# Peptides against a protein of PDB entry 1IK9, part 25

Target 1, 211 residues: chain A of PDB entry 1IK9
Amino acid sequence: MERKISRIHLVSEPSITHFLQVSWEKTLESGFVITLTDGHSAWTGTVSESEISQEADDMAMEKGKYVGELRKALLSGAGPADVYTFNFSKESCYFFFEKNLKDVSFRLGSFNLEKVENPAEVIRELICYCLDTIAENQAKNEHLQKENERLLRDWNDVQGRFEKCVSAKEALETDLYKRFILVLNEKKTKIRSLHNKLLNAAQEREKDIKQ
Target 2, 207 residues: chain A of PDB entry 1IK9 as posed
Amino acid sequence: MERKISRIHLVSEPSITHFLQVSWEKTLESGFVITLTDGHSAWTGTVSESEISQEADDMAMEKGKYVGELRKALLSADVYTFNFSKESAYFFFEKNLKDVSFRLGSFNLEKVENPAEVIRELIAYALDTIAENQAKNEHLQKENERLLRDWNDVQGRFEKAVSAKEALETDLYKRFILVLNEKKTKIRSLHNKLLNAAQEREKDIKQ
Target 3, 195 residues: chain B of PDB entry 1IK9 as posed
Amino acid sequence: MERKISRIHLVSEPSITHFLQVSWEKTLESGFVITLTDGHSAWTGTVSESEISQEADDMAMEKGKYVGELRKALLSVYTFNFSKESAYFFFEKNLKDVSFRLGSFNLEKVENPAEVIRELIAYALDTIAENQAKNEHLQKENERLLRDWNDVQGRFEKAVSAKEALETDLYKRFILVLNEKKTKIRSLHNKLLNA

## One batch from the design tools (peptide; made by RFdiffusion4, then SolubleMPNN)

Design b1_p9_8_s2 (from b1_p9_8, 5 letters changed)
Fold by OpenDDE base, seed 3:
Structure b1_p9_8_s2 (fold): chain B 211 residues (1-211), chain C 211 residues (1-211), chain A 9 residues (1-9)
Amino acid sequence: as target 1 above (211 residues)
Amino acid sequence: as target 1 above (211 residues)
Amino acid sequence: SGLIPVPPK
């Protein structure tokens, strides 16, 4: 089961933060449990897949689009202030919410809730879920932080090896050219020496022919 | 103000999860507010720096060590099961906790609490703090995740550049050697040709002398 | 011994 808790303000009690819990299996479209609390009382209702389909049809909205709006209203927490307004009658246990656009407001959904007999248990379970979620998120944060530090070390190590490789390539090229120039200059000197010996031998032979 | 909420079980009510909130300024040593709730009722007490010092003295414990044990008992949440036991009398509003070692248990601290008149407000504030902490931790998780993905891309890019640099160094060395061998073989061929011309010229001169 | 082993012809 997935669960989301958000704070809401009721139009009837705008000074009192209420908490809206939504719990569902796999997808919100398959139905959900809605729980409302003010920290003293709690109210719960089950919303079936058939009720979600009926509410979508009543609004002349495609089911996937309707579920998308339900997800924004009920799971996103305080979206931009005033985009969704929540209403609850403690007398009738009727919960409904509206989407406020610039020039139009419309009812997005409505649910009958039932008053919970043991609100303290529901509130304790809600706080437990919050504390579990905090602990899980903290453990994930610590893991991600350690992994970031590892990746940064690994990056610095590869960067340092890359810089050494670049410098070693330039040094190798320079050394190979220096060695090659030395050997070529030796061979050029030997060629010049042999040419001079040939010229001298030719001059000596030309002297021997001229007696 | 810093705040920590933990779940505890009271020896008197082991089946009911209670929540212990501790709130402090700068350091736990400077004093704190302790709040206990069962999701219906709440109790709050203020613990001063002088009371912390007195409790340390009463235990014949150095203050820094005592505050270190207080931090483990009151802030660490459920440490290893059974290391800390919590007691609360709803009648006397007396809260105390014990540290359980293998062969000895001792009272680590005790506080007088007062029953909160509006427990729903305290519970709402506690849930709000949990939801805020969840939102902050989620935002931090998303940031760290995006940074991990960035660092991984940056690592892969540098690694790919490093591998290309290694391959380019090996290719450069091979190409330079091939070019050098070609030029050296040309010069060796020229040296051999000049030596053969010198030998032929010497043989011709020796024939001219014998003739 | 020349630094570059030129293969013997």
Scores: peptide ipSAE 0.006, ipTM 0.852, DockQ to the pose 0.003
Fold by OpenDDE base, seed 4:
Structure b1_p9_8_s2 (fold): chain B 211 residues (1-211), chain C 211 residues (1-211), chain A 9 residues (1-9)
Amino acid sequence: as target 1 above (211 residues)
Amino acid sequence: as target 1 above (211 residues)
Amino acid sequence: SGLIPVPPK
């Protein structure tokens, strides 16, 4: 079961932070359990897939779009203040919420809740879920931090190898050119020497023909 | 102010998860506020630096070591089950906890608490803190995840550049050697040609002298 | 003079 807890303010009690818990198995569309608490009392209701479908139809809204709005209202907590308004009657146990648009406010959904006999148990379970979520998120944070530190070390190692490779390439090119120039210059000198010897021999032969 | 919430079990109520909140300004040594709740009632006490010092002295324990044990007992939640045992009298509002060692159990600390008049406010504030901590940890997780994905991309980019650099170094060496061999072979051929011309010229001169 | 000996013809 998935769960989300959010803080809400009721229109009737704007000074008291309420907590809205929504629990569902796979998708919010398949139904959910909604729990409201003020830290003293709790109220719970089960919302079926059929009720979600009926509310979507009553709103003349496509079901997937309606569920998308439910997700924003019930799971996000108060988005930007004032987009969703929550109402609850402790007497009738009727919970409803409105979407406030620029030009129009409309009821997005309504649910009958029931007062929980043992609210302390619901509150304890809610706090336990919060503490578990904190522990899980902390463990995930520590894991991601260690992984980031590993990746940073690995990056620095490869970067250092890359820089050494670049420098070694340039050094290799320079060394090869230096060695090649030496050998070429030796060969050029030998060619010049042999050419001069040939010129001298030709000049001597021309002298021997001229007696 | 720093805060830690942990779940504890009281010896008197082992079936009921209690929540122990500890709040402090800078260090636990400088004093703290302790709050106990069962999700219905709450009890709070302020523990001063002097009380912490006195408890350390009464235990014949060095203060820093004692504060280290307080931190484990009060902030860690139940470590391995059974190391710390928590006791609370709802009548006397006396809270105490014991450290259970293999051969000896001893009282680690004791505090007088006071029943909170409005426990719902304390519980709401505790839940708010948990939800804030969840939100902060989630934002940190998302940040670390994005950074991890960045570092992985950066590593892959440098790795790919490194591999290209290695291959380019080998290709450069091979190309330079091929070019150098060509030029050297040309020079060697020219040297051989000039040497043969010199030998022929010498042989012709020796014939001209014998004739 | 460690340049690779050109293999004979």
Scores: peptide ipSAE 0.005, ipTM 0.852, DockQ to the pose 0.003; fails the geometry check
Fold by OpenDDE base, seed 5:
Structure b1_p9_8_s2 (fold): chain B 211 residues (1-211), chain C 211 residues (1-211), chain A 9 residues (1-9)
Amino acid sequence: as target 1 above (211 residues)
Amino acid sequence: as target 1 above (211 residues)
Amino acid sequence: SGLIPVPPK
């Protein structure tokens, strides 16, 4: 079961933060349970897949698009831009919400809720869910932090090995060239010495022929 | 202001989850506000630094050690091992908690609470704090996840550069040796050719003298 | 400048 709790402000009670919980299985499209509380009273309603389909048809909206708007309204609350307005009558238990566009508002959805007989139990369960979510998120944060610290160490280790490899490559090239030049110069010196010996031998032979 | 919310079970009402909030500035030792709720009623009390000092003295406990036990009891709840037992009288508004060791229990602390006139406001504020903490922890999780993905990419990039550097070092060494052997063999061949020319010239001169 | 001359093409 997935769940989202949002803060909302009702048009009728704008100074009192209300909490909207939506609970669903797999996809919001398959239906959901809506719960509203003011911290004293609670109201709940079940919305079926058939009701979601009917609301989409009544709006002349494609079902997937309608569910996408329901998700934005009900799982995000009003958001920072007051795109969604929430209305609730405690007398009729009728809940409805509107999407406000710049020049037009329209009712996005409406639900009949029922007043919960034991609101304290619903409120306790809601607080429990919040505390569990906090604990799970904290455990995930600690895990991700430890993994970040590991990855940073591993990066530094490979970086240091890479820098050593670069330096070792340059040093190797320099050393090999130095050694090669020494051997090559020895062989060049030997070649020059042998040429000089041949030149001297030729000059001596020319002297021996001239007697 | 720091805050911690914990689930506790009261000895008098073990089937009803209560929520214990502790709020403090800088250190718990400087004093704190305690809030208790069952999701319908709320009770609050302020504990001063002087009261904490007096409770430590009454227990014949060093203040820092006493505050350490207060922190474990009040900020962690009962924990998994029922080390702390919580008691509250709704009639007297007297809250006390005990540390249970294997063969001995002792009262760790006690506070007079006051029934909150508007418990719904306290409950709403508590839920707001939970939702804010969830949002902050989610934002931190997303940040840490993105940072992990970055560090993993950076690690793979450096690892791939390191492997290329290793292969390039080995290839360079092999290529340099091959080139050096070729040039060295050319010079060795030239040295051998010059020695053969010297030997032939010496043999020709010996023939000319015998002639 | 110990550049080994590349043999002529």
Scores: peptide ipSAE 0.000, ipTM 0.852, DockQ to the pose 0.004
Fold by OpenDDE base, seed 1:
Structure b1_p9_8_s2 (fold): chain B 211 residues (1-211), chain C 211 residues (1-211), chain A 9 residues (1-9)
Amino acid sequence: as target 1 above (211 residues)
Amino acid sequence: as target 1 above (211 residues)
Amino acid sequence: SGLIPVPPK
């Protein structure tokens, strides 16, 4: 089951932070449980897939688009505060929310909630979930940090091997050229010596022809 | 200000998860604010550096060691459940906790708390802190994930350059040897040709002398 | 023709 808790401010109680919990299986479209709390009282309602479909139809909105707006309103507690407005009557247990656009506001959804008999249990469970989520996120952060440090070491090791390979290539080229120059110079010297011997032999024969 | 929230179970209410919040500046040793809640009521107390020192002295424990035990008891909510025992009287507002060792249990500390007049505000603020901590940890996780993906790409790039450098070194060596063999073979052929010319010139001169 | 730089005579 997926779960999201967000802070909201009710139009009726703008100074009191409320907490909106939404819990769902697989997709929000399949239905969800909504829980509202002010830290003293709690209210819960279940929204079915059929109710979501009906609300989308009543709004003349495509269901996927409507669910996309529900997700932004109910799960994204950090939208610009002015985009979604939340309303709740403690007397009627009627919860509704509006989307505020530049030129128009419209009701995005409405739910009947029920007052929870034991709000302290709901609040405790909500805090437990927050603490579990913190612990999970911390463990993931520690894992990612260790992985980051590993990857950085591995990068430095390969970089150092690469630099050594570049230097070793340049050194190899230089050494090979030096060795080949030596051998080539020996062969050039031998060629010069043989040419001089040929020239001397030709000059001696030309002297013998001239008695 | 640093803050930690932990789950505890009171000996008096073992079925009810309580939340222990500890808030401090710089170090726990400098003093802290303790807040206890059951999700309905809240109790708060301030513990001064002098009280921490006095508790350490009363226990005949070195202050740094005592603070180390306080940190484990009050901040490390996930110790083995059996190592620290928490007690609270709602009537006296007296909170105390014990360390359970193999052969001995001892009181590690005790605090007088005060019942909070508006527990809902304390609970809301506690939930707000949890949600802020979740958001911060999520943002850090996303950052570390992106950094890990970057480091992995950079590692793959350097690894690919290293492999190309190794192959290029082997190819360079092979190419240089091939080219030098060609040049050396040309020089060897020229040396052989010059030797044959010298032998022919010597044979012609030996014929001229025998005539 | 990448002539190996023949060392300079």
Scores: peptide ipSAE 0.006, ipTM 0.851, DockQ to the pose 0.004; fails the geometry check

Design b1_p9_8_s3 (from b1_p9_8, 4 letters changed)
Fold by OpenDDE base, seed 4:
Structure b1_p9_8_s3 (fold): chain B 211 residues (1-211), chain C 211 residues (1-211), chain A 9 residues (1-9)
Amino acid sequence: as target 1 above (211 residues)
Amino acid sequence: as target 1 above (211 residues)
Amino acid sequence: SGMIPVPPL
């Protein structure tokens, strides 16, 4: 079961932070449990897949698009620009929320809730879920931090090997050229020496023919 | 102000998860605010630096060691082995906790709390803190994940460059040797040719002298 | 003088 808790403000009680919990099995589309609390009382309702489909049809909205809006409203709260507004009657237990567009506000959904008999248990469970989520996220953070430190070490090691390889390549090229120049110059000197000996021998033969 | 919330079980109510909130400015040693809640009622007390010092002295414990135990008890809850046990009287508002060792249990600390008049506000604020902590930890997780993915890409890039550098070094060595062999063999052939010409010239001169 | 022995042709 997946769960999300968000902060909301009710139009009727804008100074009191409420908490909206939504729980679902796989997809929000398959139905969900909604729980509202003010930290003293709690109200819960189950919303079926058929109700979600009916609300989409009543709005003349494609179901996937409706579920997409439902997800934004119920899992994120108002969002950064009060795009969603929440209303609740404690007397009728009727919960509804509106999407506020520039030129039009419209009811996005409405649910009948029931007052929870033992709100303290629901609140405790909600706090437990928050603390578990904190612990899980902290463990994940520590894991990612250690992995990040590992990857940085591994990067520095390969980088240092790469730089050494570049330097070794340049040094090898320079050394090979130096060695080759020495050997080549020796052979060039030997060629010059043999050529001079050949010229001298030709000059001596030309002298011997001229007696 | 720093804050930590932990789950605790009271000896008197072992089936009811309680939440222990501790808030402090810089160090736990400088004093703290302790808040206990069962999700319906809340109790709060302020513990001064002088009270912490007095409790350490009464225990004949060095203050730094005492604060170290206090930190374990109050910020971590019971720990993995029920090392700390918590007691609270709702009537007297007396909170105390014990450290359970193998052979001895002893009272580690005790505080007078006061019943909060509006527990819903304290509970809402506690839930808000949990939700803020979740959001902060999620943002940190996403950051670390993106950084981890970056470092992995950077590592793969440097690794690929390193492997190319190794291969290029070996290829360079091989190419330089091949080129050098060609030029050197040309010079060796020229030396052999000049040497043979010199031998032939000497043999012809020796024939001319015998004639 | 370590002449790299050029392999014989």
Scores: peptide ipSAE 0.017, ipTM 0.855, DockQ to the pose 0.003
Fold by OpenDDE base, seed 2:
Structure b1_p9_8_s3 (fold): chain B 211 residues (1-211), chain C 211 residues (1-211), chain A 9 residues (1-9)
Amino acid sequence: as target 1 above (211 residues)
Amino acid sequence: as target 1 above (211 residues)
Amino acid sequence: SGMIPVPPL
């Protein structure tokens, strides 16, 4: 089961933060349980897949688009305050919400809720879920932080090996050239010496022929 | 102000999860506000630095060690269930907690609480804090996740550059050796040719002298 | 990688 808790303000009680819990299986489209609380009272309703389908049809909206709007309204919490308006009558237990566009507001959805007999249990469970979510997110955060530190160390290690490889390549090239220049100069000197010996021998023979 | 919320079970109400909120400035040692709730009622007390000092003295415990035990009891939540026992009388509003050792239990601390007149406000504020903490932790987790993905890409990039550098170093060494072997072989061939010319010239001169 | 010109052998 997936769950989302968000803060909302009711038009009737704008100074009192309410909490909207939505619980669903896999997808919001298959239906969900909605719970509203003010920290003292709680109200719950079940919204079926058929109700969602009917509300989409009544709106002349494609179901996936409608569920997309439900998700924005009910799960995003108080987005920018002006986009969604929440209404609840504690007397009728009728909950509805409107989408506010620039020039038009329209009812996006409506639910009949039932007053929970033991709101303290629902509130405790809601707080428990929040604390569990905090603990899970903290554990994930600590894991990601340690992984980040590991990746940074590994990056620095490879970077240092890369820099050493670059320097070693340049040093190797320079050393090889120096060694080869020395050997080549020795061979050049030997070639020059042999040419001079040939020239001298030819000059001596030419002298011996000239008597 | 720092805050921690934890779940506790009271000896008197072991089936009902209670929530213990502790709020403090900088260090728990300077004093704190404690709030207990069952999701319906709330109780609050202020614990001063002087009370903490007195309780440490009454326990014959060094203040920093005592505050360390307070932190474990009050902030760690339900650690392993058996280490700390929480007691609260709703009638006397007396809260106390014990540390359970293998062979001995001792009172670690005690607080006089006051029943909050509007527990719904305290509960709403507690839920708000939980939701804010969830949002902050989610934002931090998303940031760390993106940073980890960045660091992994950067690591792969440097690793690929390093592997290319290694291959390029080996290729450079091989190419330089091949080129130098060719040049050296040419010079060796020239030296051999010049030596053969010198030997032939010497043999011809020796024939001319014998002739 | 500028090949250091091997001085003309």
Scores: peptide ipSAE 0.024, ipTM 0.854, DockQ to the pose 0.004
Fold by OpenDDE base, seed 3:
Structure b1_p9_8_s3 (fold): chain B 211 residues (1-211), chain C 211 residues (1-211), chain A 9 residues (1-9)
Amino acid sequence: as target 1 above (211 residues)
Amino acid sequence: as target 1 above (211 residues)
Amino acid sequence: SGMIPVPPL
């Protein structure tokens, strides 16, 4: 089961933060349980897949688009202030919410809730879920932080190896050229020496012909 | 102000999860506010720096060590099961907790609490703090995740450059050797040609003398 | 004394 808790403000009680819990299996489209609390009382209602389909049809909205709007209203928390307005009558236990656009407001959905007999248990479970979520998120944060530190070390290590490889390539090129020049100069010296010997031998033969 | 909320179980009500909020300025040693709730009622007490010092003295414990034990008991949440036992009398509003070691249990601290007149407000504020902490931790998780993905890309990029540098170094060495061998072979061929010319010139001169 | 052994032709 997936769950989301958000703070909302009711039009009837704008000074009192309320909490809206929505819980569902796999997808919000398959239905959900909605729980409202003010920290003293709680109210719960079940919304079926058929009710979601009917509300989408009543709105003349495609079901996937309607579920997308439900997700924004009920799960996103306080979106931009005043985009969604929440209404609840404690007398009728009727919950409804409106989407406020610049020039138009419309009812996006409505649900009948029932007053919970033991609100303290619902509130405790809600706080427990928040504390569990905090602990899980903290553990994930610590893991991601350690992983970031690992990746940064690994990056520095490979960067240092890369810089050493670049320097070693330049040093290799320089060393190979130096060695090659030495060997070439030896061969050039031997060629010059052999040419001088040929010139001397030719000059000696020309002297022997001139007696 | 720093704050920590933990779930605890009272010896008097082991089936009902209670929540212990501790709030402090800078350090727990400077004093703290303790709030207990069962999701219906709430109790609050203020513990001063002088009371913390007195409790440390009464325990014959060094203050820093005592504050370290307070931090484990009151902030760590449920440590290993049964290491800390919490007691609260709703009648006397007396809260105390014990540290359980293998062969000894001792009272670590005790506080007088007062019943909160508006528990719903305290509970709402507690839930708000949990939701804020969840949102902050989620934002930090998303940031760390994006940073991990960045560091991994940067690592792959430098690793790919390093591998290309290694391959380019080997290719450079091979190419330089090939070029050097070609030029050396040309010089060796020229040396051999000059030696043969010297031998031929010597043989011709020896024929001219025998003639 | 790093005479690169020039392979014999």
Scores: peptide ipSAE 0.018, ipTM 0.855, DockQ to the pose 0.003; fails the geometry check
Fold by OpenDDE base, seed 5:
Structure b1_p9_8_s3 (fold): chain B 211 residues (1-211), chain C 211 residues (1-211), chain A 9 residues (1-9)
Amino acid sequence: as target 1 above (211 residues)
Amino acid sequence: as target 1 above (211 residues)
Amino acid sequence: SGMIPVPPL
């Protein structure tokens, strides 16, 4: 079961924060339970998949698009843009909400709610769910923080090994060239010495022929 | 202002989850506001720094140790170990809590509360605080998740560069040695050729003298 | 540090 609690403001009671809970299984399209509270009273209604389908048909809207709008309205609360207006009559227990576009407002959905006999139980369960969600999110935050600290250490370790590898590659190249130059210079010196010996031997032979 | 909400069970009403809120500034030692609710009624009391000091003295406990016990009792709720027992009389508005050790229970603290006239406002504010805490923790989770994904990418990039550096170092060493061997072999061949020319010139000179 | 010119192949 998934659940979302949002703050809403009712047009009839704009100074009193209301809490809208929506609970569903797997997908909002399969139906949901809606719960409204003002912190004293509570109202609940069940919306079936058939009602969602009928409301989509009545709106001449594709079902997936309609469910997408229901999700935005009911699970986001009134976002900061006042895109959704919520209305509730405590007398008729009729809940409806509108989507406000710049030049057009339309009813997006409506539900009959029932007044809960024991609102304190609904409120306690709602607070329990909030506290459980806080605890779960805190545990996730601590886990992610420890993982970040681990990944940062692992990154620093590999970075330090990489820098050492770069420096060692440059040092290796320099050392190999130095050693090679020394050996080459020795061989070049030996070649020059042998050439000089050949020149001297040729000059001596030319002297021996001239007698 | 810091705040903590916990679930507690009252000895008088063990089947009804109560919510204990503690609100304080900087340190619990400077005093706090305690709020109790059952989801219908609410009770509030203010505990001063002087009352905390007096209770520590009455217990013959060092103030910092006493505040440490208050923090465990009031901010953790009844942990899973039933170490703390909470008692509240709705008639007298007297709240007290005990620390239960295996063979000894003692009163850790007690407060006079006042019944709130508008409990719905206190409950709404409590739910608002829970929802804000959920939103903040979710935003922190999303941030930490994105940071983890970044750090993992950065780690993979450095790891891949490191592996390339290792392979390039080994390849460089192998290539340099191959090139050096070729040049050394050329110089060794030239030295051998020059020695053979010197030997032949010496043999020719020895023939010319015998002639 | 002068690169030793590798003689042309």
Scores: peptide ipSAE 0.017, ipTM 0.854, DockQ to the pose 0.004

